# Peptides against a protein of PDB entry 8OXM: the designs that were tried, part 32

Target 1, 371 residues: chain A of PDB entry 8OXM
Amino acid sequence: FKAEFRLAGGVNLPKIIDCVGSDGKERRQLVKGRDDLRQDAVMQQVFQMCNTLLQRNTETRKRKLTICTYKVVPLSQRSGVLEWCTGTVPIGEFLVNNEDGAHKRYRPNDFSAFQCQKKMMEVQKKSFEEKYEVFMDVCQNFQPVFRYFCMEKFLDPAIWFEKRLAYTRSVATSSIVGYILGLGDRHVQNILINEQSAELVHIDLGVAFEQGKILPTPETVPFRLTRDIVDGMGITGVEGVFRRCCEKTMEVMRNSQETLLTIVEVLLYDPLFDWTMNPLKALYLQQRPEDETELHPTLNADDQECKRNLSDIDQSFNKVAERVLMRLQEKLKGVEEGTVLSVGGQVNLLIQQAIDPKNLSRLFPGWKAWV

## One batch from the design tools (peptide; made by RFdiffusion4, then SolubleMPNN)

Design b1_p10_2_s3 (from b1_p10_2, 4 letters changed)
Fold by OpenDDE base, seed 3:
Parts: C-alpha cells; sequence; structure tokens
Structure b1_p10_2_s3 (fold): chain B 371 residues (1-371), chain A 10 residues (1-10)
C-alpha cells in the first residue's frame, strides 16, 4: 500500500488507497467505513452468476451482454474494501452538477436541477394528479442532454457509435437483471458510467427483492429508464438495440429459472444476508435534506431489542422470503398481473411501466425521475 | 451510498 490516502467526497468520507499488486500493477482501492458492504458483495456474486449464464448463451455472448461488477471485500458489518472503478463517474455528477453539469452547459435556459427538485418537493404530499401535472411542467422545462456524454468522450465517429451501442447494451442487461432481482434505489448517484467503455456500473445494492415497493414513497418503476437514460441511446431510443437486448437477456433469465431460484433461495435464508427493509434504512433512504440539520448524532442505537418474540419475527421473515421467491418465479415464468406473457410481451410491459410519466411522477423527489 | 459512488467515479 502507498503511505498516502485520498478522501473520496460524500457523507461517509471513504479513503482511497493505492496498492501495488504482486504483479507490479497499481490498483486503487477504497476503504468504506460506517456502511454494510455484505449486501453489495452478495449482489455482486449474483451478477457474476447472471454474467456466466449470459456468456453461455450464443445470442447474448455475441451481443457482449454483461453487468459490470466490482470486487467487494466486507471486513465487518460497518466496513469493507472495494475495488475502485477508475474512470467512472456518477451519471448524476455528469448531468446535474451545479457548476458544470451537462444540463446547465447544453440547456442554460431550462430549469436548474435545484428548481426541478424544489417543484417536485412542494407537491410531494399532494395528489397523484398534482404530482403528474408538476412533473410534466418540470419535464417540459428540463430537456434531456445525456446524448452529449458519448459525444464529449468519443470524438471518432466509429468509436462513438460502438460506445453508444455498449451503453445501450449495458442499460438493457442491467435493467432486465435488476428487474428479475427486484433491484431498487436506482437514483442518478447509484448508477455510474465508465468514461472509457460507456458501460454502467450499478452500486449501493441495498434495496433488492422489490423492497423499494415498501418504502414510505414506494417505487413505481421496474428499473431506471428516464428521459436522459433514453437520450444516451441516441435517435432509436428504447426501440431496436435496447428492446432486442432486453428480450435476449429475459430469454436467458427465463431459461435459467431453476438455477436463479435455487441461488436466490439460499441467499434469502442466509442469516448473514440482511436484505429486508427496516424503518431506519427506509428513513435514511428517503430523508429530506432539510431534516439532516436536526438529527444530532445522539441517537445512541441503544439496542432497543424490539423483543418481538423471536418466533413472530422468524414467521414474518419466512412469509416475506416465500413471497419474494413466489414473485421471482412469476417473473421468470413471464407472469405479470396474473397473465402469462411472451418474452416480447413482458419486456414491452416493463419498458412501458418504466417510461410512464404517471409512474415516474409518483417516485420520491430524491430519485430525480425528471433526469 | 455516496462513498461507493465516489470510489467508482474516480
Amino acid sequence: as target 1 above (371 residues)
Amino acid sequence: SDVLKEMLAA
């Protein structure tokens, strides 16, 4: 290890450490404190398995359909080491940074990211109709710019075209696998883009198995397919390459039903893998920036053992695990709302649900559904 | 988490 460390920014101030491997290669690592990396480590193993299934199929292998993974070494319930993905950036940093964000650079007369967030926060407690109207006004005055990512990074037209295809394939693969696993909390800071490959890296995998649907503001979309995500695909949008890559990914997932169910069953009943949503986690995920000022750190998490009888907790847990497995089996059979769909029908339904402005307008304002 | 974001973003 080098003697110097850098701080990564953010609330938990992680330490970036450079290490020289036995191969003489420098590798950047990050040491994270005060966060449980076990869930991320488990979900990375599930993604590696999904990648193995995708590489075995000729059609998905030819399309190079993969989910980008990173190495996670959990050290404790509150610490771990992560492989640093050099040359990525949060899509939120590129799009909506206050000083140099792509929306400000390319659309200086549109609403600011702050104005959009403020408008959606003002209607957060209002009807779905009022949320929809304000969301449509925000969307009209905040137009997509994510097409410029590939245009800025890749000046050669042939390279630009290949990278836009790599991006579209990465969105398709991660969207379908994320839907099957019920991956939530896909806000613009939890999705990174690699500046060299144009592939997405999904991070903070702490909302899985549709636990985003039981948040105080429930998640209403199967994956992030917002206007900027679509704009990055170029003129074809969700049609052509994206749709075909979703269908081919869904075919592989459905044809691997037994393997996926067996692995998820083992994970759901692993006593070391806490995937359930708890009230403190829900509060942390949907806290308002205004509420950060009054939370003095003097909540000693006294282990108020909510001595819910161990038997009632275990029975409740088992019922939730069974529901997750049943819903996973339904998805892998193409059962949506009690109807069996073809792969094309299921993928079409998921795309329509993900782009529906009525579903997007209902999301928590911190998810930034207008981006 | 903002931590993983910045780790992966550099």
Scores: peptide ipSAE 0.000, ipTM 0.380, DockQ to the pose 0.092; fails the geometry check
Fold by OpenDDE base, seed 1:
Structure b1_p10_2_s3 (fold): chain B 371 residues (1-371), chain A 10 residues (1-10)
Amino acid sequence: as target 1 above (371 residues)
Amino acid sequence: SDVLKEMLAA
């Protein structure tokens, strides 16, 4: 390892290190401390299995549908090493960087990212109607700019068009697989874009199996399909390539129901894999500036678990696991709100739910649904 | 190595 490191930012201060392999090649690694990487590792394995299913199907293989994966090596319950996604940038960094973000560069007369966040935080405890009105005002004064990512990176028109298609396919594949696995909405810093391929890499997979719905501010979208995410697809938006790639991905997932259920069942009942939402994790994911005073760093998660009867914990866990498996089976059958939908009907419902400004306005303001 | 252990302990 080199003696020098870079900070990636964030509360856990992950360290980017350069290492020289036994092959003499330099490789970048992200070292996370105080974070459980087991869930990230498990989700990368599930993505690799989904990629195998997508490569076996002729229609998804022809469309080059894949989820970008990275290597995760858990070292303990609170530490691990990640492969650093070289040549990637967080979409949030490109869009809403304080110094030179694309919104500031292309829309200098719009609201700043800070003004948008402030307006949405002021209404956080307000009615859904007030949240919707303020969200619409924010959206009117903060217009999407993510189209400029491909325009900046790919100056040749033929390359630009190809990369915009690669982006659209990546969003479609990750959205549908993310919905099946219950990843839900993804914070803009937890979605990386590859500056060479225009493909997305999803990182920090600590919310899965619809556990985002049990947060203090529950999730209201099946996946992130915000205005900037759509703007990156270009003038067709969600229509055409995106919709067709979602449908073809959903066809493969539904036709692989038995395999996906078996895999998820093994994972849900693995005693080493904690996927459940705990109160401390929920507070961390939706931390408010007001909550900084109550987070004494000494709350070992370990001390509160010790007092529940093992039998009551196990019964509560088993009931949650059964409910997750039941909901996964429903998704893979196309059961939405008690109705069996076709692949096209299910994909249409999910797209409509994901782009609905009423659903987006109800999200936690920290997740920046206006970006 | 020791640098990695120190970085994980910090």
Scores: peptide ipSAE 0.000, ipTM 0.399, DockQ to the pose 0.037
Fold by OpenDDE base, seed 2:
Structure b1_p10_2_s3 (fold): chain B 371 residues (1-371), chain A 10 residues (1-10)
Amino acid sequence: as target 1 above (371 residues)
Amino acid sequence: SDVLKEMLAA
């Protein structure tokens, strides 16, 4: 390891270290302290399995449908080493950085990211109607700009077009795989974009199996398909390439039902894999100070060994695990709201749910649903 | 490594 480290941005101040491998190659590593990387490591293995399924199917292989993965080495319950995704940027940093964000550069007369945040915070405890009205006002005065990412990074028109397609395919694949796995907490800092490939890298996989629905402010969308995410697809938006890639990904997932259920069952009953939402985790996710700059003292969650009182907690856990497996089986059968849908019908419903301003307006303000 | 231990203890 080099003696010097850099801080990455964010509340937990992850340390970027350079290490020299036994092969003499320098590799950048992200060291997270006070974070349980076991969940990330497990979810990366599930994503690798999904990629194997997508690679076996001729139609998804021809479309190069993949979810981007990174190496995770958990070192303890509160520490680990991540492969640093060199040449990636958080979507939030590109779009809503206070100094040089794309919204400020391309839409200087729109509301600032801070003004949008403040307006949505002011209505956080209000009715769904008041949240919807303020969300629509914010959206009117904060127009999408993510189309400019590919335009800035790829000056050649043929490369630009190819990268916009790569982005659209990556959004489609990660959206459907993320929905099947019930991946939550998809705020703009948990989604990176590769500056060379235009593919998305999903990080911080600590909300899975629809555990986002049991947060104090429940998640109301199946995946992130906000206005900027759609704007990055170009003029066709969610139609054409995105929809077809979602349908082909969903087809592979549904046709792989037995494999996916077996894997998820093993993971849900793994005593080392804590996928359940706890009150402290819920508090941490939805009381995060909105200012990316404030070093909140990480509450030393004392290792209260919650001695799981064996009988009643095991029965409650088993009932939650069974419910997760049942809901996963429903998704893989195309059962939505008690109705069996075709792949096209299911994908259409999920797209409509993800873009619905009523669903988006109900999200926690820190999710930044207007971005 | 001692650097990694220091980094995880900090």
Scores: peptide ipSAE 0.000, ipTM 0.402, DockQ to the pose 0.036
Fold by OpenDDE base, seed 4:
Structure b1_p10_2_s3 (fold): chain B 371 residues (1-371), chain A 10 residues (1-10)
Amino acid sequence: as target 1 above (371 residues)
Amino acid sequence: SDVLKEMLAA
């Protein structure tokens, strides 16, 4: 270990540590404190299994459809070591950094990221109609710029084209795998883009199995497919490469139903894997900036011996697990809203749901659905 | 939220 560390930004102040391996190679590691990395570790294993399924199929293998993974080593319930995603940047940092973000650089006359957030927070408690109107005003005055990521990083036209395809394939694979696993929408800081590969890395996998639907502001999209995410695909948008890669990924997932159900069943009933949404986690994920003042977590949560009968907790947990498995089985059968869809029909429905400005306008403003 | 209470009460 080197004596120097860097702080990564964020509330938990993760430490970036350079380690020299026994092979003499320097490797960056992220040491997270006060964070349960077990869920991240489990989800990385599920992604590796999905990648194995995608590599077995000729059509998905030819397209190099993979979800990017990173190494996670949980050290305790509140600490672990991650492989630092070297040469990655959060898409939110590239797009909406306060000083040098792509929106400010390419669209200096548009609303600032702060103005957009303020407008959407002002309507957070309002009707769906009022949220939609303000979201449309924000979108009109905050035009997508993520196309410039590949243009800035890849100056050679042939490389640029291949990297834009790699990005589009990465979005497609992560969107469909994310839908199957119920990851929902993803905060812009929890999606990293690799500056060399243009592939996405999803981090902080604390919401899975559609637990985003039980948040105080429920998720309304199957995955993040916001305007900037689409803009990064270039002029084709969600059509052509993205749609075909979604369909081929969904085909592999549906054809792997028994394997995926068995894996998820084992995980849902693993006593070491807490995937359930708790009220504190829900508050943390959708915390309002105004509510930061008084909630010092007095970590005196140890002394509530709420002797809730262990039997009633176990029965409630089992019902939630069964419901998750039933919904996973429906997804893998192509059952949407009680109707059996083809792969193309299901993928089309999911794309339409993900890009619908009515669904996007209902998302938690902290997740910046206009970006 | 009331939805979380309903899902835990059902």
Scores: peptide ipSAE 0.000, ipTM 0.334, DockQ to the pose 0.041

Design b1_p10_2_s4 (from b1_p10_2, 6 letters changed)
Fold by OpenDDE base, seed 5:
Structure b1_p10_2_s4 (fold): chain B 371 residues (1-371), chain A 10 residues (1-10)
Amino acid sequence: as target 1 above (371 residues)
Amino acid sequence: SDILQEMLAS
């Protein structure tokens, strides 16, 4: 270990440590303190499994459809080491950095990211109709710019085109696999983009199995397909490459139903894998930036000897696990809203749900659905 | 890791 460390941004002040391996290679490691990295570790194993399924299929292998994974080593319930995603940037840092964000550089006359957030926070407790109207006003005055990521990073036109395709394939693969697994909390800081490959790296995988739907402000979209995410695909948007890659990913997932169900069943009943949403986690995920100062609950884990009858907790847990498995089976059969859909029909419905301004306007303002 | 690989190899 080098004696020097850098702080990564964020509430938990994760430490970036440069380590020399026994192989003599320098590796950057992110040391998270006070976070349970077991969820991230388990979800990375599920992503590796999904990648194995995608590599077995000739059509998905030819398209190089993969989810970017990183190594997680949990050290305790509250500490672990992440492989640092070197050469990645949060999409939020590129798009909406206050000093030099792409929105400010390319659209200086649009609303600032702060003005957009303020407008959406003002209507947070209002009707869905009022949220929709303000969201549409924000969207009109905050136009997408993520096309410029590939244009800035890849000056050669042939490389630029290839990287835009790599990005589009990465969004498609991660969106469909993320939907199948019920991955939530896809805010602009939890999605990194690789500056060399243009592929996405999804981090902070603690909201899975549709647990985002039971947040105080429920998640209303199957994955992040916001205007900037679409703008990064270029002129075709969600049509052509993205749609076809979603369909081919969904086809592999549906054809792997038995394998996926068996693996998710084992994970749901693993006593070491706490995937359930708790009220404290829900409050933390939807906390207002203004309220960050006082509520560091020192969760002293010690005193919750609440003798809630172990039997009633276990029965409630089993019923939630069964519902998750049933919903996963429905998704893998193409059952949406009580109707069996084709792969193309299911993918179309998911795209429409993800881009619907009515669904986007209902999200928690911290998710930044206008980006 | 290994359990998931065994389950995928079976």
Scores: peptide ipSAE 0.007, ipTM 0.558, DockQ to the pose 0.019
Fold by OpenDDE base, seed 2:
Structure b1_p10_2_s4 (fold): chain B 371 residues (1-371), chain A 10 residues (1-10)
Amino acid sequence: as target 1 above (371 residues)
Amino acid sequence: SDILQEMLAS
C-alpha cells in the first residue's frame, strides 16, 4: 500500500488507497469505514450467479445481458475494501452536481436540484395528493437530460449508438435482477455509470429482499426507472430494446427458479449475512442529510449487544425469511398482486409501476425521484 | 460464501 490516501468525498469519507499488487501493478482500492461490506460481497456473488445464468442462455448471451460486478473484500463488520471502479461516476454526480451538473448545463432555466429537493422536502409529511401535485410541478420544471451523457462521452455516431444500447441493456438487466432480489435504496449516488462502457454499476447493496418496503417511508417502485434513466435510452424510451431485454432477463430468472430459490435460502439463513432491516439502519438511510457535504459525525452506535431473547427472535426471523422466500417464488412464477402473469405481462406491470408518478411522488425525497 | 462457490462450481 502507498502511504498516501485520498478522500472520495461523501458522508462516510471513504479512503482511496493505491496498492501495488504482487504483479507490480498499481490498483486503486476504496476503503470504507463504518459500513458492513458483507452485504455488498454477498450480493455481488448473487449477481455473479445471475450473470452465469444469463451467459448460459443463448438469447441473453447474444444480447450481452450482464450486471456489472466489483470486488468486495470485507475486513470486519464495519470495514472493508472495495475495488475502485476507475472510470465510473455516480449518475447523480453527472446529473445534479451543484456547479456543473448536466441539468444546470443543458437546462439552466429549470429548477435547480436544490429547489426540487426543497419543494419535495416541504411536502414530505403531507398527503399523497399534495406530494403528487408538487412532484408533477417539479417534473415540469426539471426536464430530463441524461441523453447527453452518451453524447458527451461518445462523439462517433456508431460508437454513440452502441453505447446507448449497452446502457439500455444494463438498465434492463439490473432492473429485473434487482427486482427479483428485492434490491432497494436505488438513489442516484448508489448507481454508477462507466464512462467507457456506458454500463451501470450498482453499489451499496444493503437494502435487499424488499426491506425497502419496511422503511419509515416505504419504497413504492420495483426499480429505478425515473425520467433521466429513461432519457438515457434515447427516443424509444422504455419501448423496444429495454422492454425486450427486461423480458429476456425475466425469462431466464423464471426458468432458473430452483437455482435462485436455493441460493437465496442459503443466504437468508447464513448467520453472517444480516439482510434484515433494523430501526437504526432505517433511520440512517432516511435521516441522511440530503446535503452530501455535511460531515455529520456518525453516532457511535455503541455495540449494545441487544441480547435478543433467542427463541422469539428465531421464530420472528424464520417467519420473515419464509415470507421473503415465498415472495421470491411468487415473482419467479410471475405472481403479481395475486394474478399469474406472462413474462411480457409481468415486465409490463413492473415498468408501469416504476414510471408511475404516483409511486414516484411517495418515495423519500433523498431518493430524488424527479431525477 | 464458500457454499455459494461450491454451488457455482457444480
Scores: peptide ipSAE 0.007, ipTM 0.515, DockQ to the pose 0.021
Fold by OpenDDE base, seed 1:
Formats: C-alpha cells, structure tokens, sequence
Structure b1_p10_2_s4 (fold): chain B 371 residues (1-371), chain A 10 residues (1-10)
C-alpha cells in the first residue's frame, strides 16, 4: 500500500488507496469503513450469474448485454475493500459538479443544481399535485445535457456512435436486471460511467428486493430512467436500441425463472445476508442536509438489545422473504398489477412508469429525479 | 497490512 490516500467524500469517508500487487501492478482500492459490504458482495455475485445467463443466450450475447461488476472483499460486517472502478466518474459528478458540471457548462442560464434541490425540498411535505407542478417547473428550467458525455469523450464520429450504443445497452441491461432484483431508483452518485467504454457501474447496492418501497418516501419508479439518463442515449431516447435491449434482457430473465428464484431463495434465507430495511438505514438513506448535525456517530449498532422474541422476528422475516419471492416470481412471469403481460408489454409498462413525471416528482428530493 | 487495519479502524 502507498502511504497516501484520497477521500472519496460522503459521511463514512471511504478512503481510496493505491496498492502495488505481488505482480508489481498498481491497483486502486476503495476502503469502506462502518458500512456492511456483504450486500454489495452478494449483489455482485448475482450480477455475475445474470451475466452468465446473458452470455448463454445468442441474442443477448450478440448485443454484448452485460451488467458491469467490481470486486468486493468483505473483511467484517462493517468493513471491506472494493476494487476501485478506475477510469469511471459518478454521473452526478459529471452532470452537477458545483465547479464545472455539464449542466453549468452547457446550460449556464438554467437553474443551478442547488436551486433545483431547494425548490423540490420546499415541496417535500406538500401534495402530489404541488410536487408535480414544481417538478415540471424545475424540469423546464433544468434541461438535460448528458448527450455531451459521449461528445466530449469520443471525438471520432464512428467511435462516438459505438460508445453511445454501448451506453444505451448498459442502461438497458442494468435497468432490467435492477428491476428483477428490486434495486429501484439509484442515486446519481451511485451510478458510475466508464470514461473509456461508456458503460455504467452501479455501486452501493444497499437497497434491493424492492426495499426502496418501504422507505419514508417510497420509490415510485422501477429503475432510474431520468431525463439525463435518456439524453445520453441520443435522439431516439428510450425507443429502438434501448427498448430492444430491455426486451432481450427480460426474455432471458423470464426464461431463467427457476434459476433466478433458486438463487434468490438461498440468499433471502442466508442468516449472514441482511437485506431487510431497518429504521436506521432508512433514515440514513433519506437524511436531510439539516439532519446531518443531529446524527451523532453514536449510532453504535450495539442497540441490538431489542430482544423481541426471536420467534416473532423470525416469523416476520419469513413473511417478508416469502413476499419478496412471490413478487420476484410475478415479475418473472410478467405479472404486473394482476395482469399477465408479454415481454414487450411488461418492458413498455416499466419504461412508462420510469419516465412518468408524476412518478419522478414523488421521489425523495435528495435522489435528484430532475437529473 | 497495518495501514489497512488502521484505515478500517479509523
């Protein structure tokens, strides 16, 4: 290890360290303290399994449909080492960096990212109607710019076109796999883009199996498909390549139902894999900037002294696990809102739900649904 | 390494 480290930012102050391997190669690693990396490790294994299924199918293999993975080494329940995704940037950093973010550079007369966040925070406790109106005003005055990512990074027109297709395929694969696994909406800092491949890397997988629906502000979208995410696809948006890649990914997932159910069942009943949402985790995920001052780091998880009868906890856990498995089975059968849909019908419904401004306006403002 | 343990303990 080098003696120097960099901070990646955030409350837990993850440390980026440079390591020289026994092979003499330098590798960057992210050291995360105070966070459970077991969920990230498990989800990376599930993504590798999904990639195996996608590689076995001729149509998905031909389209190079993959979800990007990274190495996770959990060292304890609260610590581990991540392979740092070298040559990646958070999409939020590219889009809404305070100094030189793409919105500020390309749309200097639009609302600032701070003004957008402030407007949406002011209506957080208001009606869905008031949230929708303010969200539409924010969207009108904060126009998408993510098309410029590929234009800045890939100056050759043929390379630019290929990389835009790689991006679109990556969004499609991660959206459908993420929906099946119930990852829900993803914060813009938890989606990295590779500056060489234009592929997405999803990090911090602490919300899975639709646990985002039980947050204080529940998620209302099946995956993140915001205006900037769509703008990165170019002029066709969600139509053509994206839709077809979603359909082909969903076909493989539905045709692999037995395998996916068996894998998820083993994971849900693994006593070492805590996927359930707890109140402290829910508060952490939806903290306000004002609440950062009162959450003293004395959330010692030693208050496991809620010795509620082990039997009642186990029965409640089993009922939640059963409900997750039932909902996963429904998704893999194409059952949406009590109706059996074709792959094309299901994918269409999911796309419409994900891009609906009414759904986006109801998301937690901290997750920046206008970006 | 001791540095990694120190970084994880901090």
Amino acid sequence: as target 1 above (371 residues)
Amino acid sequence: SDILQEMLAS
Scores: peptide ipSAE 0.000, ipTM 0.386, DockQ to the pose 0.037
Fold by OpenDDE base, seed 4:
Structure b1_p10_2_s4 (fold): chain B 371 residues (1-371), chain A 10 residues (1-10)
Amino acid sequence: as target 1 above (371 residues)
Amino acid sequence: SDILQEMLAS
């Protein structure tokens, strides 16, 4: 280990440590404290499994459809070591950094990221109609710029085209697998983009199995497909390559139903894997900036011996696990809203749901659905 | 887990 460390920023102040391996190679590691990396580690294993299924199929293998994974080594329930995704940047940092974000650079006359957030926070407790109107005003005055990521990083036109294609395939694969696993919408800081491959890396996998639907502001999209995410695909947007890659990914997932159900069943009943949403996790994920002042987490975890009968907790857990498995089976059968859809029909419905400004306007403003 | 790798290797 080198004696120096860097802070990666964020609330938990993760430490970036440079390590020299026994092979003499320098490797960056992210040391997270006060974070349960077990869920991330499990979800990385599930992604590796999905990648194995995608590599077995000729059509998905030819398209190089894969979810980017990273190594997670949980050290305790509240600490671990991550392989630092060297040469990645959060899409939120690239897009909406306060000093030099792409929106400010390319659209200096648009609303600031702060103005957009403020406008959407002001209507957070308002009707869906009022949220939609303000979201449309924000979107009109905050135009997408993520196309410039590939243009800045890849100056050669042939490389630029290949990287834009790699990005589009990465979004498609992660969107469909993310939908199957119920990852929902993703905060803009929890999606990294690789500056060399243009592939996405999803981090902080704390919401899975549609647990985002039980948040105080429920998720309304199957995956993140916001205007900037679409803009990064170029002029075809969600059509052509993205749609076809979604369909081919969904085809592999549906054809792997038995395998995926068995895997998820084992995970849902693993006593070491806490996937359930708890009120504290929900508060952390949707914390308002105004509420930061009072909740010093003096959660001494010790004193709430709420002797809830172990039997009632177990029955409630089993019913949640069964509902998750039933919903997963429906997704893998193409059952949407009680109707069996073809792969193309299901993918089309999911894309339409993900890009619908009515659904996007209802999302938690902290997740910046206008970005 | 190793069990999950075995289930995919089968």
Scores: peptide ipSAE 0.007, ipTM 0.507, DockQ to the pose 0.020

